# Peptides against a protein of PDB entry 4IGA, part 12

Target 1, 116 residues: chain A of PDB entry 4IGA
Amino acid sequence: KRVLIVDDAAFMRMMLKDIITKAGYEVAGEATNGREAVEKYKELKPDIVTMDITMPEMNGIDAIKEIMKIDPNAKIIVCSAMGQQAMVIEAIKAGAKDFIVKPFQPSRVVEALNKV

## One batch from the design tools (peptide; aimed at target 1 Q84 I92 D98)

Design b1_p14_1_s3 (made by RFdiffusion4, then SolubleMPNN; from b1_p14_1, 8 letters changed)
Fold by OpenDDE base, seed 5:
Structure b1_p14_1_s3 (fold): chain B 116 residues (1-116), chain A 14 residues (1-14)
Amino acid sequence: as target 1 above (116 residues)
Amino acid sequence: MLSDEEIEEILKKF
């Protein structure tokens, strides 16, 4: 399966890329904001998306909503430092399949990838 | 979509 990595932090994208690759997944591409994420989803047709929330241009919640309009079956795993109940609920309502709070263990990401 | 149980598991962390 191919994964689109969405995070404004270069280090976080690198970390996720390492985890995803070591878990036997392919990285379809990367996006640095929600608008890029939507564009890349259309272009790359990834199987899974890892989605940050706090990003410039377009936040992760709005990106989830837009991707879900494109593909109601999209598999989006949120990965965010904003681990507050309201944000988790909002992400889930938007269509997220999982919510991983930063900081996280690599195993948690792998578990999410395997589950969606 | 997350089950109610999965949501609760996530929410328990907060």
Scores: peptide ipSAE 0.114, ipTM 0.734, DockQ to the pose 0.121
OpenDDE base, seeds 1, 2, 3, 4: peptide ipSAE 0.034, 0.033, 0.034, 0.047; ipTM 0.642, 0.635, 0.616, 0.668; seed 3 fails the geometry check

Design b1_p14_1_s4 (made by RFdiffusion4, then SolubleMPNN; from b1_p14_1, 5 letters changed)
Fold by OpenDDE base, seed 3:
Structure b1_p14_1_s4 (fold): chain B 116 residues (1-116), chain A 14 residues (1-14)
Amino acid sequence: as target 1 above (116 residues)
Amino acid sequence: PLSEEEIEEILAKF
């Protein structure tokens, strides 16, 4: 399966790329904000998306909503430092399949990838 | 921030 990695932090994208590839998944591409995420989803048609929340241009919640309009079967895993209950609920209501709080263990990401 | 267990409890509601 191919994964689109969305995060405004270059270091975080690198970390996720290492975890994802080591787990046997392919990285379809990267996006640095929500607008780019929507564009890349249309272009790359990834199987899974890892989605940051706090990003410039467009936040992750809005990106989830836009992607779900394009593909209601999209598999989106949120990966964010914003681990507040309200944010988790908002992400799930928007269409996310899982929510991982930063900092995280690699096994948690692999678990999420395998479940969606 | 919420623990993984707390998040799992929230997710289970959906």
Scores: peptide ipSAE 0.088, ipTM 0.740, DockQ to the pose 0.782
OpenDDE base, seeds 1, 2, 4, 5: peptide ipSAE 0.040, 0.034, 0.072, 0.079; ipTM 0.634, 0.638, 0.690, 0.711; seed 4 fails the geometry check

Design b1_p14_2 (made by RFdiffusion4)
Pose (drawn by RFdiffusion4):
Structure b1_p14_2 (pose): chain A 116 residues (1-116), chain P 14 residues (1-14)
Amino acid sequence: as target 1 above (116 residues)
Amino acid sequence: ELEEILEEVEEARE
């Protein structure tokens, strides 16, 4: 399965890519903010997206809304430090299929990839 | 499902 990794932190993109490839998935690309996420989603058409929330330019909530418009069947797992109830509700309402709060353990990322 | 996600997020924070 091809995965687009979306996060403005170079270190997080690096450690997610490492976990996803070792778990048997193919990293399809990376994006560093919400606008790029929508741009890459259109270009790459990944099977799954990992999505940060706090990003410059456009946040994860808006990027989720943008990708769900491009593709109502997009499969998105949020991976964010913004683990408040309100944010989880907002991400799920926007269309994300799963939510992982940072700092996270790597096995939770794997089960989220499987789940979607 | 939303309640389950919220519970998992809360447990991970603890």

Design b1_p14_2_s1 (made by RFdiffusion4, then SolubleMPNN; from b1_p14_2, 6 letters changed)
Fold by OpenDDE base, seed 5:
Structure b1_p14_2_s1 (fold): chain B 116 residues (1-116), chain A 14 residues (1-14)
Amino acid sequence: as target 1 above (116 residues)
Amino acid sequence: DIEEILKRVKEALE
């Protein structure tokens, strides 16, 4: 399966890319904000999206909503930090299928990828 | 199930 990685932090994208590829998934592409995420989803039609919550231009929640308009069956895993319960809840209600918490544990990331 | 996920969210991010 192909994964679109969305995070404004280059280091976080690199970390996820490493975890994802080592788990046998393909990285479809990367996006650095919610607007790019929506554009890349249309272009790449990935199987899974990892979606950072806090991003410039367009936040992760709004990106989720837009992607769900494009593809109601989109498989989005929201990425959050500790203390972001309210935003993660909102992301799940917007259509995200699961969540992972930073700092990422590789096994937890892989579990989420395998189950969505 | 959304309710199960939300429960996990609350537990993990409390």
Scores: peptide ipSAE 0.593, ipTM 0.922, DockQ to the pose 0.322
OpenDDE base, seeds 1, 2, 3, 4: peptide ipSAE 0.588, 0.591, 0.591, 0.589; ipTM 0.921, 0.920, 0.922, 0.920

Design b1_p14_2_s2 (made by RFdiffusion4, then SolubleMPNN; from b1_p14_2, 5 letters changed)
Fold by OpenDDE base, seed 5:
Structure b1_p14_2_s2 (fold): chain B 116 residues (1-116), chain A 14 residues (1-14)
Amino acid sequence: as target 1 above (116 residues)
Amino acid sequence: EIEEILERVKEALA
């Protein structure tokens, strides 16, 4: 399966890319903000999306809503940090299928990828 | 389904 990695932090994207590829998944592409995420989703039609919550231009929640309009069956895993419970809840209500917490635990990331 | 996820969110990010 192909994964679109969305995060404004290059290091975070790199980390996820390593975890994802080692787990046998293919990286469809990367996005650095919500607007780009929506554009890349339309272009690449990935099987799964890892979506950072806090991003410039367009936050992850809004990106999720837009992607869900494009593909109601989109498989989105929201990425957050401690202290962002409210935003994660909103992301789930917006359509995200699961969530993972930073700092990422490889096993948890893979578990989420396999289950969505 | 969503309720289970939300519960996990509360536990993990509490």
Scores: peptide ipSAE 0.648, ipTM 0.932, DockQ to the pose 0.328
OpenDDE base, seeds 1, 2, 3, 4: peptide ipSAE 0.645, 0.643, 0.647, 0.646; ipTM 0.932, 0.930, 0.931, 0.931

Design b1_p14_2_s3 (made by RFdiffusion4, then SolubleMPNN; from b1_p14_2, 5 letters changed)
Fold by OpenDDE base, seed 4:
Parts: structure tokens; sequence; C-alpha cells
Structure b1_p14_2_s3 (fold): chain B 116 residues (1-116), chain A 14 residues (1-14)
């Protein structure tokens, strides 16, 4: 399966890429903001999206909503930090299938990828 | 399904 990684932080994308790749998944591509995420989804047709919702400037919730309009069967895993309960809840209501919390635990990331 | 996920969110994120 191919994963689109969305995060404004290069280091976070790198970390996820490493975990995802070692778990046997393929990285379809990367996006650094919500707008790019939507564009990349259309372009790459990934099987799974990891979506950062803690991005300070652009709300990942909006990206989720737009992707869900394009593909209501999209498999989106939201990435959050502590204190982001309300945002994660909103993301789930918007159609996200699961969530993972930063700092990432590789086993938890893999579990989410396997189950969505 | 959604309620199950939301429960986990509440537990994990505060």
Amino acid sequence: as target 1 above (116 residues)
Amino acid sequence: MIEEILERVREALE
C-alpha cells in the first residue's frame, strides 16, 4: 500500500517515512500543507494518508474535508500532539479513520496503517 | 465505529 505523508515539519515527515517504509509500505509522496495534500491526493491516488492536524498555519481538518469530498472512501490517519483532543475529534467526525499521537511510537503507527 | 475511535481519542489526548 502507498502512503501520502502530510506534515509541515520536514523532520516529522522523515520520521514517518522511515517507519512506514520499514513496515513494508511505500511512500506515495509528501505534502507540506493542506492545499498540497489535496493536490497530491488527486495526483497520486494514495491508499492511505497520514495527516498532521497540528500545523500552525493551515488547518489539517480542511484538507481532510476536501479529500473526503473527492474520495469518501479515503483512509486518513490524523497525526496530533497532546492537547489536540478537540481537533482530533473534529477530524474523526470529518471522516478520518484513526489517529496517532506525537511523538510517534513506531508500533502504534504500524498498527494504524494495518487497520485502516 | 466512530464512537469507539472517539473514546480512544478522549483517553489518549487528555
Scores: peptide ipSAE 0.587, ipTM 0.918, DockQ to the pose 0.320
OpenDDE base, seeds 1, 2, 3, 5: peptide ipSAE 0.585, 0.580, 0.582, 0.581; ipTM 0.917, 0.916, 0.917, 0.917

Design b1_p14_2_s4 (made by RFdiffusion4, then SolubleMPNN; from b1_p14_2, 6 letters changed)
Fold by OpenDDE base, seed 3:
Structure b1_p14_2_s4 (fold): chain B 116 residues (1-116), chain A 14 residues (1-14)
Amino acid sequence: as target 1 above (116 residues)
Amino acid sequence: MIEEILERVKKALE
């Protein structure tokens, strides 16, 4: 399966890319904000999206809402930090299928990828 | 189920 990685931090994208590829998944592409995520989703038609919740230009929640309009069957895993409970709840209500918490644990990332 | 996920969110991020 192909994964679109969305995060404004280059280091975080690199870390996820390493975890995802070592787990046997393919990286479809990367996005650095919510607007780019929506554009890349249309272009790449990934099987799974890892979506950072806090980003410039367009946040992860708004990106989820836009992607769900495009593809109601999208499989989105929201990525959050501690203290972001309310935003993660909003993301799940918007259609995200699961969540993972930063700093990432490789086994937790793989578990989420396999479950959605 | 959404309710199950929401419970995990509250537990993991409390």
Scores: peptide ipSAE 0.547, ipTM 0.907, DockQ to the pose 0.323
OpenDDE base, seeds 1, 2, 4, 5: peptide ipSAE 0.545, 0.545, 0.545, 0.210; ipTM 0.907, 0.907, 0.907, 0.760

Design b1_p14_3 (made by RFdiffusion4)
Pose (drawn by RFdiffusion4):
Structure b1_p14_3 (pose): chain A 116 residues (1-116), chain P 14 residues (1-14)
Amino acid sequence: as target 1 above (116 residues)
Amino acid sequence: MNQEEIDELVEELL
């Protein structure tokens, strides 16, 4: 399965790419903010996206809304430090299929990839 | 919230 990794932190993108490839998935590309995420989603048409929330330019909530418009069947797992109840509700309402709060353990990323 | 609380909340929402 091809995965687009979305996060403005170079280190996080690096450690997610490492977890996803070792778990047997193919990294399709990376994006560093919400606008790029929508741009890459259109270009790459990944099977799954990992999504940060706090990003410059456009946040993860708006990026989720943008990708769900491009593709109502997009499969998105949020991976964010913004683990408050309101943010989880907002991400799920926008269309994300799963939510992982940072700091996270790597096995939770794997089961989220499987789940979608 | 911690991950267990988030998991429970996500199950309730979906």

Design b1_p14_3_s1 (made by RFdiffusion4, then SolubleMPNN; from b1_p14_3 with N2S I6V E8K)
Fold by OpenDDE base, seed 5:
Structure b1_p14_3_s1 (fold): chain B 116 residues (1-116), chain A 14 residues (1-14)
Amino acid sequence: as target 1 above (116 residues)
Amino acid sequence: MSQEEVDKLVEELL
């Protein structure tokens, strides 16, 4: 399966790329904000998206909503430091299938990839 | 929230 990695932090994208590839998944591409995420989703049609929330241009919640308009079957895993209850509810309501709090364990990312 | 707490919440919401 192919994964689109969405995070404004280069180091986080690198970390996720390492986890994803070591888990036997392919990295379809990367995005640095929610607008790029939507554009890349349209272009690449990834099987899975890892989605940050706090990003410039467009936040992750809005990106989830836009991706879900494009593909109601999108498999989106949120990966965010904003692990408060309201944010989790909002992300799941928007269409996310999982929510991983930063800092995370690599195994939890792999678990999410395998389950969505 | 902890990841455990988040996991519980997600489970309840899905």
Scores: peptide ipSAE 0.836, ipTM 0.974, DockQ to the pose 0.989
OpenDDE base, seeds 1, 2, 3, 4: peptide ipSAE 0.835, 0.836, 0.832, 0.836; ipTM 0.974, 0.974, 0.974, 0.974

Design b1_p14_3_s2 (made by RFdiffusion4, then SolubleMPNN; from b1_p14_3 with N2T I6V E8K)
Fold by OpenDDE base, seed 5:
Structure b1_p14_3_s2 (fold): chain B 116 residues (1-116), chain A 14 residues (1-14)
Amino acid sequence: as target 1 above (116 residues)
Amino acid sequence: MTQEEVDKLVEELL
């Protein structure tokens, strides 16, 4: 399966890319904000998206909503430092299938990839 | 929230 990685932090994208690749997934592409995420989703048609929340241009919640309009079957895993109850509820309500809090264990990312 | 607390909340919401 192919994964679109969405995070404004280059280091985080690198880390996720390593985890995803070592888990036997392919990296379809990367996006640095929610607008790029929506564009890349349309272009690449990834099987899974890892989605940060706090990004410039367009936040992850809005990106989830826009991706879900494009593909109601989209498989989105949130990966965010914003692990507040309200944010988790908002992300799941928007259409996310999982929520991973930063800092995370690599195994938890792999579990999300395998189960989504 | 801890990841465990988040996992529980996600499970309740899905």
Scores: peptide ipSAE 0.834, ipTM 0.974, DockQ to the pose 0.988
OpenDDE base, seeds 1, 2, 3, 4: peptide ipSAE 0.832, 0.830, 0.828, 0.833; ipTM 0.973, 0.973, 0.973, 0.974

Design b1_p14_3_s3 (made by RFdiffusion4, then SolubleMPNN; from b1_p14_3, 5 letters changed)
Fold by OpenDDE base, seed 1:
Structure b1_p14_3_s3 (fold): chain B 116 residues (1-116), chain A 14 residues (1-14)
Amino acid sequence: as target 1 above (116 residues)
Amino acid sequence: MSQEEVEELVKKLL
């Protein structure tokens, strides 16, 4: 399966890429903000998306909503430092299938990839 | 929230 990685932090994208590839998944591409995420989703049609929340241009919640309009069957895993209850509720309400709080263990990401 | 608390919340919401 192919994964689109969305995070404004280059280091985080690199970390997720390493985890994803070692787990036997392919990286479809990367996006650095929510607008790019929506564009890349249309272009690449990935099987799974990892989504940050706090990003410039367009935040992760809005990106989830826009992707879900394009593909109601999208498989989105949030990966965010914003682990507040309200944010988790908003992400799941928007259409996310899981929420991983930063900092995380690699095994948690792999489990999420395998379950969505 | 802790990882465990978030996981439980997600399970409740889905």
Scores: peptide ipSAE 0.766, ipTM 0.964, DockQ to the pose 0.986
OpenDDE base, seeds 2, 3, 4, 5: peptide ipSAE 0.765, 0.761, 0.764, 0.766; ipTM 0.964, 0.963, 0.964, 0.964

Design b1_p14_3_s4 (made by RFdiffusion4, then SolubleMPNN; from b1_p14_3 with N2S I6V E12K)
Fold by OpenDDE base, seed 4:
Order: structure tokens, then sequence, then C-alpha cells
Structure b1_p14_3_s4 (fold): chain B 116 residues (1-116), chain A 14 residues (1-14)
């Protein structure tokens, strides 16, 4: 399966790329904000998206909503430091299938990839 | 929230 990684932090994208590839998944591409995420989803048609929430240009919640308009079957895993109850509810309501709180254990990312 | 608390919440919402 191919994964689109969405995070404004280069370090976080690098970390996720390492986890994803070691778990036997392919990285389809990267996006640094929600607008790029929507554009890359259209272009690459990844099987899975890892989605940050707090990003410039377009936040992760809005990106989830736009991706779900493109593909109602999109498999989006949120990965965010914004682990508040209200944010989790908002992300799942928008269409996310899982929510991983930063800082995370690599095994939890692998579990999410395997289950969505 | 902890990841455990988030997992429980996600399970309730899905």
Amino acid sequence: as target 1 above (116 residues)
Amino acid sequence: MSQEEVDELVEKLL
C-alpha cells in the first residue's frame, strides 16, 4: 500500500517515512500543508494518508473534508500533538479513521497502517 | 489525552 505523508514539519515527515517504509509500505509522496495534501491526493491517489492538524495554508481538518469529497473511501490517519477530546471528535467527524497523538510510539503508527 | 484515552474515544465514535 502507498501512503501520502502530510505534515508541515520536515522532521516529522522524515520520521513517518522511516516508520512507513520499515513497516513494508511505500511512500507515495509528501505534503507540507492541507492544500498540498488535497492536490497530492488527487495526483497520487494513495491508499492511506497520515494527516497532521496544525498546518499553514489549510489545516488538517479542512484537508480531511476536502479529501473525503474527492474520495469518500479515503483512509486517513490523523497524527497530531492536538490530542484534545474536541479535536479527536472533529477529526473523526470529518472522516478520519484513526487518531495518533504526538509524541507517538512507532508501533502505534504501524498498527494504524495495518488496520485502516 | 493519553493515546489509550484517544483510542477509547475513537472506538466510541466509529
Scores: peptide ipSAE 0.837, ipTM 0.974, DockQ to the pose 0.990
OpenDDE base, seeds 1, 2, 3, 5: peptide ipSAE 0.837, 0.837, 0.834, 0.837; ipTM 0.974, 0.974, 0.974, 0.974

Design b1_p14_4 (made by RFdiffusion4)
Pose (drawn by RFdiffusion4):
Structure b1_p14_4 (pose): chain A 116 residues (1-116), chain P 14 residues (1-14)
Amino acid sequence: as target 1 above (116 residues)
Amino acid sequence: ELEEILKEVEEARE
C-alpha cells in the first residue's frame, strides 16, 4: 500500500517513513503543509495518508476537507499533538478514519495503516 | 466508533 506522509516537522516525517516502510508499506511521498498535501494527493493518488494538524499555510483539518473533495474515499489517519476532544471530533467529522496522538508508540501507526 | 477513538486518545494521554 502506498502512503503519503504529511507533517511540517522534518524529524516526524523521517520517523514515520521509517515505520511505514519497515511495516511493509510503500512510502509514496511527503508533504509539509496542508496545501502541499492536497497537491501531492492529486499527483500521487496514495492509498493512505498520515496527517499532522498544526502546519503552516493550511492546517490538517482543512487539508482533510480538501482531500475528501478530491476523493470521497480517501483514507486518512491523523497523527498530531492536538489530541483534545474537540480536535478529534473535528478531524473525524472532516473525514479522517483514525487518530493517533503524539507522542505515540510505533505499533499504533501500524494498526492504523492496517485498519484503513 | 467516535467514542472508542476518544477513549483510546484519552488513555494514550494518561

Design b1_p14_4_s1 (made by RFdiffusion4, then SolubleMPNN; from b1_p14_4, 5 letters changed; failed a check: a repeat of another design)
Amino acid sequence: DIEEILKRVKEALE

Design b1_p14_4_s2 (made by RFdiffusion4, then SolubleMPNN; from b1_p14_4, 6 letters changed)
Fold by OpenDDE base, seed 1:
Structure b1_p14_4_s2 (fold): chain B 116 residues (1-116), chain A 14 residues (1-14)
Amino acid sequence: as target 1 above (116 residues)
Amino acid sequence: DIEEILKRVKEALA
């Protein structure tokens, strides 16, 4: 399966890329904000999206809503830090299928990828 | 199940 990684932090994208590839998944591409995420989703049609919540230009929640308009069957895993409960809840209500918490635990990331 | 996911969110993040 192919994964689109969305996060404004280069280091976080790098970490996820390593975890994802070691788990046997393919990285479809990367996006650095919500606008890019929507554009890349249209272009790449990935099987799974890892979506950071807090991003410039367009946040993760709005990106989820736009992607769900494009593909109601999109499989989106929202990525958040501690203290972002309200935003994660909104992301789930917007259509995200699961969530993972930063700092990432590789086993938890893989578990989420396998289950969506 | 959305309710199960939301429960996990609350447990993990607050």
Scores: peptide ipSAE 0.641, ipTM 0.933, DockQ to the pose 0.323
OpenDDE base, seeds 2, 3, 4, 5: peptide ipSAE 0.636, 0.640, 0.635, 0.636; ipTM 0.930, 0.932, 0.930, 0.931

Design b1_p14_4_s3 (made by RFdiffusion4, then SolubleMPNN; from b1_p14_4, 4 letters changed)
Fold by OpenDDE base, seed 3:
Structure b1_p14_4_s3 (fold): chain B 116 residues (1-116), chain A 14 residues (1-14)
Amino acid sequence: as target 1 above (116 residues)
Amino acid sequence: EIEEILKRVEEALK
C-alpha cells in the first residue's frame, strides 16, 4: 500500500518515511501543510495518509475535512503530541480512522498502518 | 468503532 506523509517538520517526515518503508509500505509522496496535503491526495490517490495536526497554512483537522469531501473512504491516521487530546478527538470525529502519538514508536506506527 | 478509538485517545493522551 502507498502512504502520503503529511508533516511540516522535515525530520518527522524522514522518520516516518524510514518506518513506513521498513514495514514494507511504499511512500506515495510528502506534504508540508494542510493545503498541500489536499492537493497531493487528489494527485496521488494514496491508500493511507499520516496527518500531522498542527501545521501552517491549513491545519490537519481542516485537511481531513477537505480530503473526506474528496474521498469519503479515505484512510487517515492522525499524528499528535501529548496535550492535544481535544484536537485528536476532533480529527476522529472529522473522519480519521486512527491516531499515533509523537515521539513515534515504530511498532505503534506499523500497527496503525496495518489496521486501517 | 468511534467510541473505542475515543477511549484509546483518552488513555494515551490523558
Scores: peptide ipSAE 0.612, ipTM 0.925, DockQ to the pose 0.324
OpenDDE base, seeds 1, 2, 4, 5: peptide ipSAE 0.608, 0.607, 0.605, 0.605; ipTM 0.924, 0.922, 0.923, 0.924

Design b1_p14_4_s4 (made by RFdiffusion4, then SolubleMPNN; from b1_p14_4, 5 letters changed)
Fold by OpenDDE base, seed 1:
Structure b1_p14_4_s4 (fold): chain B 116 residues (1-116), chain A 14 residues (1-14)
Amino acid sequence: as target 1 above (116 residues)
Amino acid sequence: MIEEILKRVEEALK
């Protein structure tokens, strides 16, 4: 399965890329904000999206809403930090299938990828 | 289920 990684932080994208690749998934591509995420989703049609919640230009929640308009069957895992409970709840209500918490634990990331 | 996920969110991020 192919994964689109969305995060404004290069280090976070790199970390997820390593975890995803080592778990036997393919990285479809990367996006650095919500607008780019929507564009990349249309272009790449990934099987799974990891979506950072707080990003410039367009936040993760708005990106989820736009992707769900494009593909109601999209498999989106929202990525959050501590203190972002309300935003994660909103992301789930917008159609995200699961969530993972930063700092990432590789086993928890893989579990989410395998289950969505 | 959405309800289960929301409960996990609450437990993990409270």
Scores: peptide ipSAE 0.551, ipTM 0.909, DockQ to the pose 0.325
OpenDDE base, seeds 2, 3, 4, 5: peptide ipSAE 0.546, 0.549, 0.549, 0.543; ipTM 0.908, 0.908, 0.908, 0.909

Design b1_p14_5 (made by RFdiffusion4)
Pose (drawn by RFdiffusion4):
Structure b1_p14_5 (pose): chain A 116 residues (1-116), chain P 14 residues (1-14)
Amino acid sequence: as target 1 above (116 residues)
Amino acid sequence: LLTEEEIQEIIEEY
């Protein structure tokens, strides 16, 4: 399965790419903010997206809304330090299929990729 | 912040 990794932190994108490829998935590309995420999603048409929330330019909630418009069947797993109840509700309401709070353990990323 | 069980409960509501 092809995965787009979305996060403004170079280190996080680096560690997620490492977890995803070792778990047997193909990294399709990376984006560093919400606008790029929508741009890459259109270009790459990945099977799954990992989504940070706090990003410059456009946040993860808005990026999720943008990708769900491009593709109502998009499969998105949020991976964010913003683990408050209100943020989880907002991400799920926008269309994300799963939510992982940072700092996370790597096995939770794997089961989220499988789940979607 | 929410626990894993609390997140899963919220997800099941939708």

Design b1_p14_5_s1 (made by RFdiffusion4, then SolubleMPNN; from b1_p14_5, 8 letters changed)
Fold by OpenDDE base, seed 5:
Structure b1_p14_5_s1 (fold): chain B 116 residues (1-116), chain A 14 residues (1-14)
Amino acid sequence: as target 1 above (116 residues)
Amino acid sequence: MLSDEEIEEILKKF
């Protein structure tokens, strides 16, 4: 399966890329904001998306909503430092399949990838 | 979509 990595932090994208690759997944591409994420989803047709929330241009919640309009079956795993109940609920309502709070263990990401 | 149980598991962390 191919994964689109969405995070404004270069280090976080690198970390996720390492985890995803070591878990036997392919990285379809990367996006640095929600608008890029939507564009890349259309272009790359990834199987899974890892989605940050706090990003410039377009936040992760709005990106989830837009991707879900494109593909109601999209598999989006949120990965965010904003681990507050309201944000988790909002992400889930938007269509997220999982919510991983930063900081996280690599195993948690792998578990999410395997589950969606 | 997350089950109610999965949501609760996530929410328990907060």
Scores: peptide ipSAE 0.114, ipTM 0.734, DockQ to the pose 0.120
OpenDDE base, seeds 1, 2, 3, 4: peptide ipSAE 0.034, 0.033, 0.034, 0.047; ipTM 0.642, 0.635, 0.616, 0.668; seed 3 fails the geometry check

Design b1_p14_5_s2 (made by RFdiffusion4, then SolubleMPNN; from b1_p14_5, 7 letters changed)
Fold by OpenDDE base, seed 4:
Structure b1_p14_5_s2 (fold): chain B 116 residues (1-116), chain A 14 residues (1-14)
Amino acid sequence: as target 1 above (116 residues)
Amino acid sequence: MLSEEEIEEILKKF
């Protein structure tokens, strides 16, 4: 399965890429904001998306909404900071399938990838 | 879309 990684932090994208690839998944691509995420989703048609919430240009919630318009069956895992419960709920309402709290263990990411 | 029960379980992860 191919994963689109969405996070404005280069370090986070690198970390997720390492975890995802070691778990036997393929990285379809990367996006640095919600607008790019929507564009990359259209272009790459990934099987799974890891989605940061707090990003410039377009936040993760809006990106989820736009992706769900494109593909109602999109598999989106939100990656959020501690204390962002309200935004995680909004992400779920928008169509996210799971969420991971930062900082996370690699095993938690793998669990989410395997479940969605 | 996740059920209310699933959301509650998710919120426990915080």
Scores: peptide ipSAE 0.043, ipTM 0.668, DockQ to the pose 0.114
OpenDDE base, seeds 1, 2, 3, 5: peptide ipSAE 0.031, 0.032, 0.033, 0.035; ipTM 0.596, 0.611, 0.639, 0.676

Design b1_p14_5_s3 (made by RFdiffusion4, then SolubleMPNN; from b1_p14_5, 8 letters changed)
Fold by OpenDDE base, seed 5:
Structure b1_p14_5_s3 (fold): chain B 116 residues (1-116), chain A 14 residues (1-14)
Amino acid sequence: as target 1 above (116 residues)
Amino acid sequence: MLSDEEIEEILKSF
């Protein structure tokens, strides 16, 4: 399966790329903000998206909503430091299939990838 | 911040 990695932090994208590839998945591409995420989703039609929340241009919640308009069957895993109950609920309502709180263990990401 | 367990419970409620 092909994964689109969305995070404004280069370090985080590198980390996720390493986890994803070592788990046997392919990285379809990367996005650094929510607007890019929507554009890349349209272009690449990835199987899975890892989505940060706090990003410039467009936040992750809005990006989830826009992606769900493009593909109601999108598989989006949120990866965010904003692990408050309200944020988790908001992300799920928007369409996220899972929510991983930063900092996380690689195994947690792999588990999420395998479940969606 | 929520634990993975708490998040799983939230997911199950939807």
Scores: peptide ipSAE 0.730, ipTM 0.961, DockQ to the pose 0.974
OpenDDE base, seeds 1, 2, 3, 4: peptide ipSAE 0.535, 0.347, 0.604, 0.032; ipTM 0.924, 0.853, 0.941, 0.601

Design b1_p14_5_s4 (made by RFdiffusion4, then SolubleMPNN; from b1_p14_5, 8 letters changed)
Fold by OpenDDE base, seed 5:
Formats: structure tokens, sequence, C-alpha cells
Structure b1_p14_5_s4 (fold): chain B 116 residues (1-116), chain A 14 residues (1-14)
């Protein structure tokens, strides 16, 4: 399966890329904000998306909503420092399949990738 | 979309 990594932090994208590839998945591409995420989803047609929430241009919640309009079967895993119940509920309502709170262990990301 | 059980599992982490 091919994964689109969405996060405004280069370090976080690098970390996720290492985890994803080590777990046997392919990285389809990267995006640095919500607008780019929507564009890259259309372009790359990934199987899975890892999605940050706090990003410039367009936040992750809005990006999830736009991607779900494009593909109602999109498999989006949120990875965010905002581990509040309200944010988790909002992400789930938008269409997210999982929510991972930063900081996280690599095993948590692998488990999420394997279950979606 | 997540099931009620899946939501409960995620929310239980908080």
Amino acid sequence: as target 1 above (116 residues)
Amino acid sequence: MLSDEEIEEILAKF
C-alpha cells in the first residue's frame, strides 16, 4: 500500500517516512499543508493518508473533509499533538479512521497502518 | 467511518 504523508514539519515527515517504509509500505508522496494534501491526493491516489491537524493554508480537519468529497472510502490516519477529546471527535466526524497523539511510538503508527 | 467501539477505544486513550 502507498501512503501520502501530510505534515508541515519536515522532521515529522521524515520520522513518519522511516516508520512507514520500515513497516513495508511505500511512500506515495508528501504534503506540507491541507491544500497541498488535497492536490496530492488527486494526483497520487494513495491508499492511506497520515494527516497533521495544525497546518498553514488549510488545516487537517478541512483537508479530511475535502478528501472525503473526492473519495468517500479514503483511509486517513490523523497524527496530531492536539490530543483533546473534542479534536478526536471532530476528526472522526470528518472521516478519519484513526487518531494518533504526538509524541507517539512507532508501533502505534504501524498498528494504525495495518488496521485501516 | 469508525464504529462506536473504535471511537471508544480511541477516546479511552485520553
Scores: peptide ipSAE 0.126, ipTM 0.743, DockQ to the pose 0.116
OpenDDE base, seeds 1, 2, 3, 4: peptide ipSAE 0.033, 0.033, 0.032, 0.071; ipTM 0.612, 0.644, 0.628, 0.699

